Peptides against a protein of PDB entry 5KEZ. Designs and how they scored, part 242

Target 1, 320 residues: chain A of PDB entry 5KEZ
Amino acid sequence: NVAIYNPFRPWWERYQPVSYKLCTRSGNEDEFRNMVTRCNNVGVRIYVDAVINHMCGNAVSAGTSSTCGSYFNPGSRDFPAVPYSGWDFNDGKCKTGSGDIENYNDATQVRDCRLTGLLDLALEKDYVRSKIAEYMNHLIDIGVAGFRLDASKHMWPGDIKAILDKLHNLNSNWFPAGSKPFIYQEVIDLGGEPIKSSDYFGNGRVTEFKYGAKLGTVIRKWNGEKMSYLKNWGEGWGFVPSDRALVFVDNHDNQRGHGAGGASILTFWDARLYKMAVGFMLAHPYGFTRVMSSYRWPRQFQNGNDVNDWVGPPNNNGVI

## One batch from the design tools (peptide; made by RFdiffusion4, then SolubleMPNN)

Design b2_p25_6_s4 (from b2_p25_6, 9 letters changed)
Fold by OpenDDE base, seed 3:
Structure b2_p25_6_s4 (fold): chain B 320 residues (1-320), chain A 25 residues (1-25)
Amino acid sequence: as target 1 above (320 residues)
Amino acid sequence: AGVGVAGVTTNEQYTQYLRDYLLGP
């Protein structure tokens, strides 16, 4: 991915890929392979956060400022380490003036235009699908158990399916023969927009963002909410079917939404309430549960926004 | 996610989108 130095090595640089090489601030491919092996040998499975909707931001400077040293040029859409070129992006398909998503109520924009400037891959192309599948299959062959598909809302479900159909079975050294990778898709659907979580059920599980939002409201006792109202928690609250849901109290994005709209989300900053929420989640049978492991950073709120929400994990000069 | 503009990379737009979305419920 792009190595960002202003601000200094933020967490979100990981979501700006320039290659599918397995060398990042977390380690190189050999170290990753070693970790996967060690984890699998003791029954701990690895699921990779796969960024396949896009490459890096369109305004990032060209060069070799990347975690693996690969050259890239966002301006010309040149990613030779893949390789991708201008033919592999949706620049010509997006019809907005900026080239970015401007209206989230327009499903076509949401999927065909750039997410906040991130170069949008033409996932309808078999070439692009194959390059992504090769990346994911390499990980499968190493021994990962599945994937979180980042920004799935911004990809057509059919394109995702086409990629998934190219995937290998899991590594039989650790998984039963014929096992398929576990897939869950990050889809933000709180209602009121045209793209629905149900559009993605055919590909795997989906993130249920209503879960953390509503649970936070209840535990905080906002708007007269009571714990007793959780008697029909799950589908009874309008959530997706349990067998399609991945649930969580917070994630890395909404964890940083304190003040300015994400205030209902409980995080480790609210330790007692957060433990209550996580405890409830783990005790309740609804959905597949995910527990967040995060870190403290020097929060500085200005006008309701944390100006340091970019701060990455504890590191040594960018290396974890 | 974060995007670089004029030598400065931010995640503000995406973060703001999420904040706005969470106001819906």
Scores: peptide ipSAE 0.020, ipTM 0.603, DockQ to the pose 0.268
Fold by OpenDDE base, seed 4:
Structure b2_p25_6_s4 (fold): chain B 320 residues (1-320), chain A 25 residues (1-25)
Amino acid sequence: as target 1 above (320 residues)
Amino acid sequence: AGVGVAGVTTNEQYTQYLRDYLLGP
């Protein structure tokens, strides 16, 4: 991915890929392979946060400022390490003046235009699908158990399916023969927009952002909410079917004090309430649970927002 | 039908906007 130095190596640089090389702040491919092996050998499975909707930001300077040193040129849509070129992006398909998503009530914009300037891959193209599948298959062959698909809301479900249809079975060294990768898709659906989480049920599980938001209000006793109201927690609260839901109390975005779910989201900063929420989540049968493991950073609030929300995990000069 | 109140006052567009901002263009 792009190496960002202003601010200094933020966490979100990981979501700006310039290649599919397994060479990042976390280590190189050999180190990754070693980690996967060690984890699998003790029953810990690895699920990769796969960024396949886009490449890096359109405004990033061309060069080799990347975690693996690969050259890239956002201006010309040139990512030779893949390789991608201008033909592999949705520049011509997006009809907005800016090239970015401008109206989230327009599903076509949401999927065909750039997410906050991130170069949007033309996932309709078999070439692009194949390059992504190759990347994911390499990971599968290494021994990962599945994937979180980042920014799934911004990809057409059919395109995702086409990629998933190209995926190998899991590595039989650790998984039963014929096992399929576990897929869960990040889709923010709090209602009110045309894109629905149900659009993606065919591809795998979907993040249920209503879960953390609603649970937060209940545990905080906001709006007169009571714990006793959780008697029909799950589908009874309007959540997606349990077998399609990936549930969580917080994620990396809303842990920073804003984003999907709003202020109701509980985080480790509210330790007591957070423990209650996580405990409840783990005890309740609804959905597939995800527990957040994060870190502290020097928060600095200005106008209600943390100006240091960019801070990544503890590192040694950018290397984790 | 669910119980309780909506609890979420931020619309999806706004929440998505904030998320987009966090991705750091």
Scores: peptide ipSAE 0.030, ipTM 0.614, DockQ to the pose 0.068; fails the geometry check
Fold by OpenDDE base, seed 5:
Structure b2_p25_6_s4 (fold): chain B 320 residues (1-320), chain A 25 residues (1-25)
Amino acid sequence: as target 1 above (320 residues)
Amino acid sequence: AGVGVAGVTTNEQYTQYLRDYLLGP
């Protein structure tokens, strides 16, 4: 991925890929293989956060400022380490003046235009699908158990399916023969927009962002809500079917600022309430649960916003 | 019984506005 130095090595640089090499601030491919093997040998499975909707930001300077030293040129859409070229992006398909998503009520913009300036891959092309599948299959062959698909809302469900159809079975050294990778898709659906979580049920589970938002409101006792109202928690509250839901109290995005779910989101900063929410989530049978493991950073609020929300995990001069 | 999802509905445009600052491009 790109190496950003202003601010100094933020967490979000990891979501701006320039290659599919397993060479990052966290380590190299050999170290990753070793970790996966050690985990599998004791029954701990690994699921990879796969960034496949886009490459890096369109405004990033060309050069070799990346975690593995690979050359890239956002201006010409040149990513030779893959390789991708200008033919592999949706620049000509997006009809907005800026090239970015401007109207989230237009599903075609949401999927064909750039998410906050990130170069949008043309996932309709078999070439692009195959390059992504090769990346994911390499991970499967190493021994991972599945994937979180980042920014799934911004990909056509059919394109995701086409990629998934190219995936290998899981590594038989650790998984039963014929096992399929576990897939869950990040889709932010809080209602009121044309793209729905149900559009993606055919590909795997989806994130249920209403879960953390509503639970936070209840635990905080906002708007007169009570714990007793959780009697029909789950589908009774308008959530997706339990067998399609990936549920969580918070994630890395909405832990910072006012992302999906707003100020109701509970985090480790509110330790007592957070423990209550996580305890409830783990005790209740609805959905597949994910527990957040995060870190403290020096928060500094200005005009209601944390100016240090870019800070990544503890590191040694940029190396994690 | 349970209170509905009223008040949770948020336009993704607002969410992505905030995301601009989080992701940096």
Scores: peptide ipSAE 0.032, ipTM 0.646, DockQ to the pose 0.047
Fold by OpenDDE base, seed 2:
Structure b2_p25_6_s4 (fold): chain B 320 residues (1-320), chain A 25 residues (1-25)
Amino acid sequence: as target 1 above (320 residues)
Amino acid sequence: AGVGVAGVTTNEQYTQYLRDYLLGP
């Protein structure tokens, strides 16, 4: 991914890929392989946060400032380490004036235009699908158990399916022969927009962002909400089917007030209430649960915004 | 997603939507 030094190595640089090389702040490919092996040997499975909707931001300077030193040029859409060129992006397909998503009520824009300047890959192309599949298959062959698909809302479900259909079975050294990768897709669906979580059920599980939002309001006792109302928690509250849901109290985005966040979301900053929420989630049978492991950072609020929301995990001069 | 391009946060529109939905009338 892109190496950002101002601010110094922010967490979000990881979501701006310039290659599919397994070479990042966390280590090189050999170290990753070693970690996967050690985890698998004790029954801990690894799921990769796969960023496949886009490459880095269009405003990032060209050069070799990346975690593995690969050259890239956002301006010319040149990513030779893949390789991608201008033919592999949706610049000509997106019809907005800016090239960015301007209207989230237009499903075509949401999927064909750039998410906040991130160069949008043309996932309709078999070439692009194959490059992504090769990346994911390499990980599968190493021994990962599955994937979180980042920004799935911004990809056509059919394109995702086409990629998934190219995937290998899981590594038989640790998984039964014929096992398929576990897939869960980040889709923000709080209602009111044309793109629905149900559009993606065919590909795997989806994130249920209503879960943390609604649970937060209940535990905070906002708007007269009571814990007793959780009696029919799950589908009874309008959530997706349990067998399609991945549930969580918070994530890295909404800890920082980004994405499907807001004041209702409970985080470790509200320790007591957060523990209540996580405890409830783990005790309740609805959905597949994900527990957040995060870190504190020196928050500094200016005009209601944390100017340090970029801060990544504790590190030694950029090395985690 | 995690976006920091030009100081823009990830899905700011959704954050605002959530606030409006949960805190609005």
Scores: peptide ipSAE 0.026, ipTM 0.652, DockQ to the pose 0.121; fails the geometry check

Design b2_p25_7_s1 (from b2_p25_7, 13 letters changed)
Fold by OpenDDE base, seed 4:
Structure b2_p25_7_s1 (fold): chain B 320 residues (1-320), chain A 25 residues (1-25)
Amino acid sequence: as target 1 above (320 residues)
Amino acid sequence: DAYPGIFWSFLPGGPGSARGLSYYT
């Protein structure tokens, strides 16, 4: 991915890929392989956060400032380490003036235009699908158990399916023969927009952002909500079917005070309430649960926003 | 209905500035 130095190595640089090489701030491919092996050997499975909707931001300077040293040129859509070129992006498909998503009530924009300036891959192309599948298959062959598909809302479900159909079975060294990768898709559906979580049920589980948002409201006793209202928690609250839901109290985005869920989201900063929420989540049978493991950073609020929300994990001069 | 209606605040479906850029600008 892109190496960002202003601010200094933010966490979100990870979500700006320039290649599918397994060299990041966290280590190289050999180190990753070693980790996966060690984890699998003790029954801990690894799921990769796969960033396959886009490459890096369109405004990033061309060069070799990347975690694996690969050259890239966002201006010309040149990512030779893949390789991708201008033919592999949705520049001509997006009809907005900026090239970015401008209206989230327009499903076509949401899927064909750039997410916050991130160069949008043309996932309709078999070439692009194959390059992504190769990347994911390499990870599968290493021994990962599945994937979180980042920004799934911004990909056409059919394109995702086409990629998934190219995936190998899981590594038989650790998984039963014929096992398929576990897939869950980040889809932000709080209602009010045309794209629905149900659009993605065919590909795997989806994130249920209503869960953390509503649970936070209840635990905080906002808007007259009471714990007793959790009697029909789950589908009874309008959430997706349990067997399609991945649930969580917070994620890395809304933990930083913005994104889906709003101010109701509970985090480790609200320790007591957070523990209550996480405890409830783990005790309740609804959905597949995900527990957040994060870190502290020097928060500095200005106008209700943390200006240091960019701060990444503890590191040694950028190396994690 | 035994329980009050569920209220939602509308939020755009993007990550906002968390990904390095704000889609509000």
Scores: peptide ipSAE 0.032, ipTM 0.661, DockQ to the pose 0.075
Fold by OpenDDE base, seed 1:
Structure b2_p25_7_s1 (fold): chain B 320 residues (1-320), chain A 25 residues (1-25)
Amino acid sequence: as target 1 above (320 residues)
Amino acid sequence: DAYPGIFWSFLPGGPGSARGLSYYT
């Protein structure tokens, strides 16, 4: 991924890829392989947060400022380490003036335009699908058990399916022969927009963001909400079917969120309430549960916003 | 924005949910 120095090596640089090389501040490929092997040998399975919707931001300077030293040029859409060129992005499909998503009520913009400047890959192209599949298959062959598909809302479900159809079976050294990778898709659907979580059910599970948002309001006792109202928690609250849902109290993004909905999210900063929410989630049968493992950073609020929300996890490999 | 980052916006009147990214310029 790109190496960002202002602020200094933020967490979100990890979501701006310039290659599919396994070489980041989290480690190199050998270290990753060793971790996967060690975990698999004791029954701990690994899934990868796969960033396949886009490459880095269009405004990032060209050069070799990346975690593995690969050259890239966002301006010319040149990512030779893949390789991608200008033919592999949706610049020609996006019809907005900025090239970015401007209207989230336009599903075509949401999927064909840049997410806040992130160069949008042309996933309709078999070439692009194949490059992504090669990356994911390399991980499968190493021994990962599945994937979180980042920014799935911004990809056409059919394109995702086409990629998934190219994936290998899981590594038979640790998984039963013929096992398929576990897939869940990050789709932010809080209602009111044309893209629905149900659009993606055919590809795997989907994140249910209503879960953490609504549970937060209940636990916080906002707007007269009561725990007794959770008697029909799950589908009864308008959530996706349990067998399609991946549920969580918070994630790295909404842990740093703001606004009316964002403020409801419970995090480790609200220790007592957070433990209550996590306990409830683990006890309740709805959905596939995910527990957050986060970290503390020195928050500094200015005008209601934490100016240090960029701070990444502790790292002793900052040279990369 | 002097402090680039990724954030979630849940503001009334805007998109229902969006992942925002700001770059230092």
Scores: peptide ipSAE 0.029, ipTM 0.690, DockQ to the pose 0.060
Fold by OpenDDE base, seed 3:
Structure b2_p25_7_s1 (fold): chain B 320 residues (1-320), chain A 25 residues (1-25)
Amino acid sequence: as target 1 above (320 residues)
Amino acid sequence: DAYPGIFWSFLPGGPGSARGLSYYT
């Protein structure tokens, strides 16, 4: 991915890929392979956060400022380490003036335009699908158990399916023969927008963002909410079917959220309430649970916004 | 050097919410 130095190595640089090389600030491919092997040998499975909707931001300077030194040129859409070229992006498909998503009530924009400047891959192309599948299959062959698909809301479900149909079975050294990778898709559906979580049920589980949002309001006792209202927690609250849901109290994004909605999300900053929420989540049978592991950073609020929400995990000169 | 930071707007007790993206540069 892009190595960003202003601000200094933010957490979100990981979501600006320039290649599919397993070479990042967390380690190289050999170290990753070693970790996966050690984890699998003791029954701990690894799921990879796969960024396949886009490459890096269109405004990033061309060069070799990347975690593995690969050259890239966002301006010309040149990513030779893949390789991708200008033909592999949706620039010509997006009809907005900026090239970015401007209206989230327009499903076509949400999927065909750039997410805040991130170069949007043309996932309708078999070439692009194949390059992504090769990346994911390499990980499968190493021994990962599945994937979180980042920014799934911004990809057409059919394109995702086409990629998934190219995937290998899991590594038989650790998984039963014929096992398929576990897939969950990051889809932000809180209601009020045209794209629905149900659009993605055919590909695997989806993130249920209503879970943490609503649980936060209940635990915080906002607007007269009571724990007794959780009697029908799950589908009774309008959440997706349990067998399609991946649930969580917070994630890396909404942990850094702001405004009224951001304040509802419980995080480790609210230690007591957070433990209550996580405890409830783990005790309740609804959905597949995910627990966040995070870190403290020097928060500085200005006008309700944390100006240091970019701060990445503890590191030594960028190396984790 | 940009990436979206997601901010949230929720209506407690009911459906209907908005998400906004902040631009990191």
Scores: peptide ipSAE 0.026, ipTM 0.693, DockQ to the pose 0.046
Fold by OpenDDE base, seed 2:
Structure b2_p25_7_s1 (fold): chain B 320 residues (1-320), chain A 25 residues (1-25)
Amino acid sequence: as target 1 above (320 residues)
Amino acid sequence: DAYPGIFWSFLPGGPGSARGLSYYT
């Protein structure tokens, strides 16, 4: 991915890929392979956060300032380490003036335009699908158990399906023969937009963001809500079917969220209430559960916003 | 900030109502 120095090595630089090389601040491919092997040998499975919707931001300077030194040129859409060229992006499909998503009520913009400047891959192209599949298959062959698909809301479900159809079975050294990778898709659906979580049910599980938001309001006793109202927790609260849901109390994004509604999200900053929420989640049968492992950072609020929301994991001069 | 952030807003109905979603950089 790109190396960002202003601010200094933020967490979100991870989501600006310039290649599919397994070479980042966390280590190289050999180290990753070693970790996967060690984890699998003790029954711990690895799921990769796969960034396949886009490459890096269009405004990033061309050069070799990346975690593995690969050259890239966002301006000309050149990513030779893949390789991608201008033919592999949706610049010609996006009809907005800026080239970015301008209206989230337009599903076509949401999928074909750039997410906040991130160069949008043309996932309709078999070439692009194949390059992504090669990346994911390499990980499968190393021994990962599945994937979180980042920014799935911004990809056409059919394009995702086409990629998934190219994937290998899981590595038989650790998984039963014929096992398929576990897929869950990051889709933020709180209602009010045309893209729905149900659009993606055919590809695997989806994130249920209503879970943490609603649970937070209940545990905080906002608007007169009571724990007793959780008697029909799950589908009864309008959530996706349990067998399609991946649930969580917080994630890296909404842990850094702001606004009045964002205050409902429980995090480790509210230790007592957070423990209650996580405990409830783990005890309740609805959905596939995910527990957050995060870190403290020096929060600095200005006008209700944390100006240090970019801070990544503890590091030594950029080295994790 | 070149990666989208998220902020939550209340929809009509108060703090116990559904939350709105907006992206920011």
Scores: peptide ipSAE 0.028, ipTM 0.676, DockQ to the pose 0.039

